# Peptides against a protein of PDB entry 5A53, part 178

Target 1, 230 residues: chain A of PDB entry 5A53
Amino acid sequence: LVENVKQALFIPGQSCNKNLHDIMVDLSALKKPDMKRFNRKNDIHPFEDMSPLEFFSEKNDCSLMVLMTSSKKRKNNMTFIRTFGYKIYDMIELMVADNFKLLSDFKKLTFTVGLKPMFTFQGAAFDTHPVYKQIKSLFLDFFRGESTDLQDVAGLQHVISMTIQGDFQDGEPLPNVLFRVYKLKSYKSDQGGKRLPRIELVEIGPRLDFKIGRIHTPSPDMVTEAHKKP

## One batch from the design tools (peptide; made by RFdiffusion4, then SolubleMPNN)

Design b2_p22_7_s2 (from b2_p22_7, 13 letters changed)
Fold by OpenDDE base, seed 5:
Structure b2_p22_7_s2 (fold): chain B 230 residues (1-230), chain A 22 residues (1-22)
Amino acid sequence: as target 1 above (230 residues)
Amino acid sequence: MDYEEFLQQHNDALNNHEPVKS
């Protein structure tokens, strides 16, 4: 099944600041060419009214959206939205901690636009806990790119790593998700006459620690329809 | 993480992923 690459729309909210703008630019660079960015701020409150996002999804043909807002309660908030049939499927608030690093904070490496990332998810909760399952699903949908049957591993240049920051028990606050991006560097190591390719991971940014905020989950019926095989 | 372990984790993540239809 060849599914079309999901297009992402990055939306500055009314409260979007310079830091969020810079984060938006850097994160959206990883989604090129399959991204759009609005240059104008939009007054959108997705947990109050989802209709403007559904409108933007349809008008821009984007099934992925990221709303950039900041308030005292929700500083550096990235609301990630997925749509199904231009209707809201799910939403999650991911607030970027103040310790973030931009691409400019790392050594500039040549990057080929449009190559698929590899993914790593560290933490059992990504496979067991509903919220972290949603995050895993979201980021896979967001950055997977073209669904090709053949993973051309040779074409993979970077890694998106997501780590749950520590263990937690039921009823405890959900740990942050550490978002990291690495470039694969292949070195020819001449160890003992066998040239074994050594692969090193070099962090390239952005570096984002996500605090989990509000969540909207789809109805069971919408889940069934959104995953229905043709 | 070994590169092989990394590749395995990547493949497992993709193989178990159910994309939301657009």
Scores: peptide ipSAE 0.402, ipTM 0.895, DockQ to the pose 0.728
Fold by OpenDDE base, seed 1:
Structure b2_p22_7_s2 (fold): chain B 230 residues (1-230), chain A 22 residues (1-22)
Amino acid sequence: as target 1 above (230 residues)
Amino acid sequence: MDYEEFLQQHNDALNNHEPVKS
């Protein structure tokens, strides 16, 4: 079963500013062609009322949404939403730290739209801690694209890297997630009989450090239904 | 990170991923 590519909708909230708009443009460029953006601000408060997001999910046929808001308490906040059957499955607030870099801050490299990313997740908590498991699942759903043959390394142009910033113990604040995007350059290395291609990674942006905010998790029943293989 | 380790991490991430149904 080739799973249909999940479509993303980027929504500027009422408090969306120029920085968030620029971040939205750059991040959404990685989701082309499977992305829509609203040009108008929408007054949406997803942790108070989810109904407007469910309406937008259905109306735009998008199972992924990103709401761009900013306040003193939640500066540069990207709320990532997934839907199942146009109902909210989960939500997570990821606040972009002020040290962000846009695509314009990096050397322009040729990038082919629609090529699949490779993924790297650095930090054991991505496989053990519920919040980081949700983040890993979300970003895989967001950027994986169509199912292709995994062996076509030639079709892999870029790497999405996510790193947990440091170790943490139970009861401590959750470390930031460092989002990085690299262009992969493969070189044929004839050294030592194993034709292992030498890889060079060049950062292309955007560079985003995500502070974790509020989370909404699905009910156990919704989890079961959303993961049912047909 | 060598290429094999990098590919393994990528493959493990994809193989263990349970997508949310749309």
Scores: peptide ipSAE 0.373, ipTM 0.868, DockQ to the pose 0.800
Fold by OpenDDE base, seed 3:
Structure b2_p22_7_s2 (fold): chain B 230 residues (1-230), chain A 22 residues (1-22)
Amino acid sequence: as target 1 above (230 residues)
Amino acid sequence: MDYEEFLQQHNDALNNHEPVKS
């Protein structure tokens, strides 16, 4: 059974500001057409009470949510939420650093809405460390789109790149995750013998450096149920 | 990044991904 494409709901929190709104618009553009946005601010504190998010998940038929909040302690905070059966599966706070770039900061390149991205993950911790494994899983669920059996490379127009910013040891603060989006350009290189198409990656935005905040992890039972093959 | 390395990382990410069911 090919699961339906996961729908995303973007929710401005009470403390949502212009910068977060602009980031929300640009990031959600990558999720079109499988995205909804609220225009009204909602007073939601997901680490205190998850019930409002479960209600929104069910009411909007969205298994992905992003809550936009900002405070002195958690500036430009994007809380990413996944649900299973409209119940909270996991949550992670990703705070956008002030050096962010919007789509308007890049050369406007046309892309077809709904084409699947390619993914790159730079850093061994994406496969070994629980937090970075969750981030990898989250972004794959968020942007993978329709599961087609044929990886039609021809349908891949853009690359989502995620990089762990530097090495770290146990007990050290977790490095930021650098989020970058590129358009794949193939050039017929007419230069000499080996006609390997030259591939160029052109950054298209948004550019986001994520600082990791609070995390909610599912129970072992919920993990088992959420990954059961039918 | 080498294109081959890029393709390998993409394929590895997709092949090893266990999606959370909706």
Scores: peptide ipSAE 0.295, ipTM 0.821, DockQ to the pose 0.746
Fold by OpenDDE base, seed 4:
Structure b2_p22_7_s2 (fold): chain B 230 residues (1-230), chain A 22 residues (1-22)
Amino acid sequence: as target 1 above (230 residues)
Amino acid sequence: MDYEEFLQQHNDALNNHEPVKS
């Protein structure tokens, strides 16, 4: 089966700063080899005009894009974009909180490039609330691609954990999504003469707390077309 | 509330520096 792995394009916006650049580098490292990065800043405002992103999607053959922008209003903003047929499917702004940690803040662990991460989602809203459903769908598309073969479990080295930061009721602010990346480390523990395989999760970064920003959802027609592809 | 209405209110709140509400 040719894995139709979605390619990602990371785009520094005009307002991209050093912190966002570093976050971009670290997050995009998890998407290798299925990732491109622009080295130049691009003046793109997706919620004003989506056409430049559609152009980049087509030109780079990327169905995933991440625009890195920062302003007083939207500090450390990562706009995640999905396209279908090089047209905008959905967009979501995820603003990185100032408490972020880079890969350099963790113990350097070697990992094999191209191994798919396992995902864990903590919070019922990932299955019930439309915004968190979109976030779940987006991150699954971004890092797993469409097909998880059983072989992916045998090569499991990374776990991406996404947690909704607390419970919320209708009319309350949408809690942040806590993004964490762990490496699975197997130890042989000699407990009582039986070598029990011990698996430990070691955080490897980046550590990102996402504040939810603006959202664009697909038209009903585009949803229908996106689901028709077998 | 329709999800489209929610999204409009959500985006408008974010545009007006208001807390995003569920």
Scores: peptide ipSAE 0.392, ipTM 0.842, DockQ to the pose 0.023

Design b2_p22_7_s3 (from b2_p22_7, 15 letters changed)
Fold by OpenDDE base, seed 4:
Structure b2_p22_7_s3 (fold): chain B 230 residues (1-230), chain A 22 residues (1-22)
Amino acid sequence: as target 1 above (230 residues)
Amino acid sequence: MDYEALLAESQKAIDEHEPVKS
């Protein structure tokens, strides 16, 4: 079953600044052609009222949304939203740390638009901790593109890497998630009769360190409904 | 190289680039 690629909508909030705009442009470039961006700021407070986001989801036929806001309490905040049936499924605030790098900070490499990235997740908590499981699920859902049964390795040019920054215990603040994007270079190695291809990674950006903020988790009923494969 | 092998080699390369200080 070729599932239709989920469309993303990037929304500048009222407090969106130049840095967030630049981050939005660069991150959304990874979602091309399956993204839309609003050119106008919208006064949306998703943790106070989710109705405007549900309206935008339906109006734009987008099941993925990213709201760009910034305040003293929540600087460089990217609120990632997923909808199911145009209703809010989940939300998570990911605040970009000041050490971010844009695509302009890296060597410009041409990439083919629409190629499916590979994903790597570093940290056991991505499989065990509810918050990091949600982050993993979100980013896979956001950037997976078309699920083709044919894993055409020849079409894999990008790796999205997500790393939990350090260990943590229960009750401690959740470590940041390090978001990195690499271009994959494969070389034919003719060493010793086993053609083990040598792989080199080149970081292409953006480079984002995400601080975890507020989370909205779906109801058990909505989880059950969303996982019903048609 | 299959997808799994490519992923494994990519993981090694990432681990080399971003040594998470354990």
Scores: peptide ipSAE 0.165, ipTM 0.747, DockQ to the pose 0.075
Fold by OpenDDE base, seed 2:
Structure b2_p22_7_s3 (fold): chain B 230 residues (1-230), chain A 22 residues (1-22)
Amino acid sequence: as target 1 above (230 residues)
Amino acid sequence: MDYEALLAESQKAIDEHEPVKS
């Protein structure tokens, strides 16, 4: 089954600043061509009222949304929203740390729009902890692109890497998630008569360290509905 | 090189670039 590529909508909130705008531009470039951006700021508070986001989801036919806001408590906040049937499925606040790097901070390399990324996840909690499982699911859903049964390795140009920054125990603050993007270079190494493929990774950006904020989880009913419809 | 091998080599390369301080 070819699943339709999920479309993303990037929304500047009322408190969107220059840094968030630049981050939005760079992160959305990885989602091309399946991305829309609003040019106007919108006064949206998704944890108070979700209705405006549901309206935008339906109006723009986007099941993925990113709201860009910043406050003293939630600086450089990217709220990632998923909808199902234009209703809010889940939300997560990911605050970008001040040490971020933009695409302009890296060597410009040739990039083909629409090629699928590979994903790597570092940290056992991505498979066991509910919050990190949601993050993993979200980023796979956001950037995986077209689901095709045929894996064309020749069409893979970049790797999205997500790392949990350190170990944590129950009741401790959740470690940041380190988001990295690498271009993959594959070359044949003729060493000792065995042509082993050698891979080189070159970081291309953006570089984002995400602090985890508020989360909205789907109702059990919505989970059941989302799993029934391919 | 298949997808799995490519992913495995990519993982190794990432682990070298970003050692997670355990």
Scores: peptide ipSAE 0.160, ipTM 0.753, DockQ to the pose 0.077
Fold by OpenDDE base, seed 5:
Structure b2_p22_7_s3 (fold): chain B 230 residues (1-230), chain A 22 residues (1-22)
Amino acid sequence: as target 1 above (230 residues)
Amino acid sequence: MDYEALLAESQKAIDEHEPVKS
C-alpha cells in the first residue's frame, strides 16, 4: 500500500524574523514538492487556541504544519504540528539555536528534488523516551515521503541525521536534538582488485540544533485511530 | 549494496562526523 505523501504547510507567525524565515526556506526545501508556504504572517498561538491550525490543515489539505515564531523566551521557535482528520494530533516546539547554518553556508551540490531520504537516529531515548519518540515519529512522517516497498538504493541521495546531544537523567532538562543533512556519495573503491562499495557523506545543510519546548500529546483514542491502517 | 548496508555505512560516517559525547 503506497501511503499518501503527507503535505506540509509552513506558516510564518506574527513574530517571524529574517533568520527564522531563512531557516523555514531551507528546511522546507527538503520537503519539496510536498510543501506549501504562506507568504503572509499569521497571528497564531497554537498552545492557546488550536482552531486556526485545524482550519489551515483542512483548507490546505496539509496534515503537517510548521509555525515559525520568535520571542525572548522562545527564540527561533518552530512549532511542528501534525493533524489527523484535520484535528490536532500532536504539537512540539523546537527552538533553533543561534549556531544554525543555512544551505548557503555549505558547498552547493546538485540535488534531485523529491528523493527519499535515509534517516539515522543517535541516542537510545529516540526509542524509549516519549518526547524523543514523538520527535522521531514526527521527522519520519515529515521527510520520508512515499513509503514504496521498493527501496531503490539508487534513489537515495540524502541522509537526515538526528542526534540527542548528550546523556540525561530523569528530571534533567532534555538535551537538544542535532539535526543534520548529508548528501550520500557512492563510489567504487578499487582496493587491490576488490571493488568495495564505499560511501561518503557530505554535509549540505541546514544545520539545526533544536531545543525542545512545549509539547501537546495526542489522546490515547487519537493514537489508536491514527494507527489504524485502512 | 543493499539498503541495510548503506544505512550501516551511513551510520558509521555520521558517528565519525558527530561524536556523541558519551
Scores: peptide ipSAE 0.182, ipTM 0.759, DockQ to the pose 0.078
Fold by OpenDDE base, seed 3:
Structure b2_p22_7_s3 (fold): chain B 230 residues (1-230), chain A 22 residues (1-22)
Amino acid sequence: as target 1 above (230 residues)
Amino acid sequence: MDYEALLAESQKAIDEHEPVKS
């Protein structure tokens, strides 16, 4: 079963600023063609009332949403939302640190639209800690694209890298997640009869360091329903 | 190069670009 590519909706909140708009444009470019953006600001507070997001999910046929807001407490906040059956499945706040880089800060490269990204996750907590497991699941779901049975390595152009910034212990603040995007360059090296393919990565942006904010986790019943393959 | 080898080389290249200060 080829799962249909999940559509994403990017929503500027009432407090969306120029920096968040630019980040939204650049991050959403990685989701083309499976992306919609609102041009108007919407006054949405997802941790107070989720009903407007469920309405937008259904009306736009989008199971992925990103709300762009900024405040003194939650600066450059990207709230990632997933829906199942147009109902809220999970939410997570990821605040972009001020050291972000846009696509314009990197060498412009021509990319083929629609090629599947590879993913790399650095940090054991991505497999063990509930919050980082949710982040891993979210980004895989967001950018994986069409599931083709063919592991066509020839169709791999981008690497999305996510790194947990340092070790942490129980009771400590959760480290940031470093989001990086690279173009993969493969060279045939003919050194001494062993064709070892040489791989070079070129960072293409955006570069985002995410501080983890508030989280909404699905009910056990919703998890069971979402994992029921039709 | 298979997918696993490509991931391994990509991981190595990433580790070289962003050494996470332990």
Scores: peptide ipSAE 0.159, ipTM 0.745, DockQ to the pose 0.074

Design b2_p22_7_s4 (from b2_p22_7, 14 letters changed)
Fold by OpenDDE base, seed 2:
Structure b2_p22_7_s4 (fold): chain B 230 residues (1-230), chain A 22 residues (1-22)
Amino acid sequence: as target 1 above (230 residues)
Amino acid sequence: MDYEELLEAHQRALDEHEPVKS
């Protein structure tokens, strides 16, 4: 089975700052080797004009894009974009809270490039609420791609945990999504002369709390086309 | 609440919780 792994393009926007750049580097490291990064800032405003993103999608053969921007209104904003046929499918703004941690803030652990992470989702809304369903779909799509080979279980090294922070309240913004990355560490425990395999989760970063911003949803027609199995 | 209403409510809430530009 040819794994059709979706390629990601990371784009620094005009307002990209050092923190966003560092976050971009760390998050994109989890997507290696299936990742490209632009070195230059690009003046892109996806919710005003999507055409530059469609152009970049086609030109770079990337169906996943992440635009890094920051403003007073949308600080540390990562706009996640998916394309289908190089046309915008959906977009979501995920603003990184100031309490973020980089890979450098954790114990340096060696990781194998190209291993797909396992995901865990905490919060019923990931299965019921349309926004959180989109987030779940996006992150699964971003890191797993289309084909999950059973061989991926043998290479399980990372767990990405996504947790909805708190409950829904009327008049309040949607709860943040807590993004955490763990490495699976296997220990041989000699308990009572029996070697029991013990697995521990060690946080490796980055640690990101995402505030949900603007969302673009696909047209019903595009949803239908995107779900057509080739 | 339909999806559009939900998004609008979220956006309103975001706008209301924006730090007042001092």
Scores: peptide ipSAE 0.280, ipTM 0.776, DockQ to the pose 0.021
Fold by OpenDDE base, seed 1:
Structure b2_p22_7_s4 (fold): chain B 230 residues (1-230), chain A 22 residues (1-22)
Amino acid sequence: as target 1 above (230 residues)
Amino acid sequence: MDYEELLEAHQRALDEHEPVKS
């Protein structure tokens, strides 16, 4: 079953700044060719009124959206939105910490556009905690291209690593999620006549530490409907 | 804690760490 590649729409909010624009450009490069970007700022407040996002989802045929906003309370905020049937399914605010690195901060490596990244998740909470389960689901949905069985291993060029920054107890603030992107480099190691392919991971960026903000969860009815479609 | 309680706890933690509007 070829899962239809979900299209992403990147939306600069009214408060979008240069840093957020640069982050948007770099992150959206990983979603090429399956992304659109608005060049104009849009005054959208998704936790107050979701209707503009539903309209954009339908008009652009995008089931994934990222709203770029920044305020004193929510600096460098990327609101990730998923829609189902052009209705809001879920939303999560992920605020980029000030220690971010752009693609320009790394040694420019050539990469093939459109290759499906492999994901790695570090932290037990990605499988147990509802918020981190949502983050895991979101990023897998966002960057998983067409499920091509055979090309996945041979064409593996990129690894996206997501790490929960430390342990936490119930009632504590949720730790940040560390987003890292690596390119796989294969070296022919001639050790003792057995050519063992040595694989090295080289960070290529962007480097983003996500602080978790507000969350909107799907209604039980929408969960049931979304799971009915293969 | 159910999922709603976890979300409420997270929201409270966010609100507590919000810089008070001076």
Scores: peptide ipSAE 0.219, ipTM 0.749, DockQ to the pose 0.021
Fold by OpenDDE base, seed 3:
Structure b2_p22_7_s4 (fold): chain B 230 residues (1-230), chain A 22 residues (1-22)
Amino acid sequence: as target 1 above (230 residues)
Amino acid sequence: MDYEELLEAHQRALDEHEPVKS
């Protein structure tokens, strides 16, 4: 079965800076080998005109895109885009807080490229609130793809944790989403002569706190078409 | 609150918390 693994395209916008570039490199490493990166900046404003993104989706055969931009209003902004039939399905702005950590900030661990991560979601809103349901759907789609083969479970080495930060407050923005990446490390615990396998989670990065920005939701017709099994 | 009102409320809150243009 050819796994129809969704390809991702990372696009530096005109306002892309060094920090966003470094974040792009580290986050895209988790999507290898199913990832492309542009080296040149592109002047794209997806909430004004989506046509350039649809063109890039088709030209590069990528159903996932991430646009890297930064402004005073939207600092360290990662716009996540999904397409269906090379047409925009949905978009969400996720702005990275200044407290981010790169892979270089963590202990380097050997890992196998191309293994699918396990996801954990902390917060009831991931199952009930429309914005957080979209975020959950997006990240599952981005890193797992549509097919979960049983073989993927046997090779599990990474866990991606997504946590809603704090409670909902009236008059405040939606709570941030905390993105964390862990490696599963197996130890032989010699406790009292019984060798019990111990599994520990070791953070490997990147560490990203996402502030939620603008959202584009699919039309009901596009939802229906995207859920039709071919 | 419908989904549209929710998104508008979120956007207003973001705009209010933007650092004032010094």
Scores: peptide ipSAE 0.291, ipTM 0.780, DockQ to the pose 0.020
Fold by OpenDDE base, seed 4:
Structure b2_p22_7_s4 (fold): chain B 230 residues (1-230), chain A 22 residues (1-22)
Amino acid sequence: as target 1 above (230 residues)
Amino acid sequence: MDYEELLEAHQRALDEHEPVKS
């Protein structure tokens, strides 16, 4: 079964600012062509009422949504939402730290639209801690698209790196997740008549440090339904 | 610690590290 590529909808909230808009544009570029962006601000408060997001999910046939909001308490906040059957499955707030870099801050490189990124995850908590498991699952679900076959290796162009920023103990604030995007550059080095392929990783942006905010988890029933293979 | 306890602990930590409204 070729899993259908999940479509993403990027939604500016009422408090969306220029920085969030720029971040939205740059991050959503990695999801092309399977992405829609709203141009209008929408007054949505997903942790108070989820019904507007379910409505948008159904109307736009998008199982992935990102709401862009900013406040004094939750600056540069990207709320990532997943739906199942157009109902909210889970949500997580990821606040972008002020040290972010846009694509314009890096050397412009041409890229092929629609190529799937390879992911790397650094930190044991991505496999053990439920919040970081959710983040890992979310980003894989967001960008992985259809099941990778051997042909996807030949088309590898981008690497997305996600790193947990340091160690933490129970009861401490969860460390930020460092989001980095690299392009693979292949060089033919002619060293002494042997053409050895050299591969380098070049950061292309955006560079985002995510502070973890509020989380909504699926009901046990929704988990069971979402794991039912058709 | 179960998932709910972890979420509660995280939420408490977020609330404690909120910049005090001066």
Scores: peptide ipSAE 0.230, ipTM 0.754, DockQ to the pose 0.021

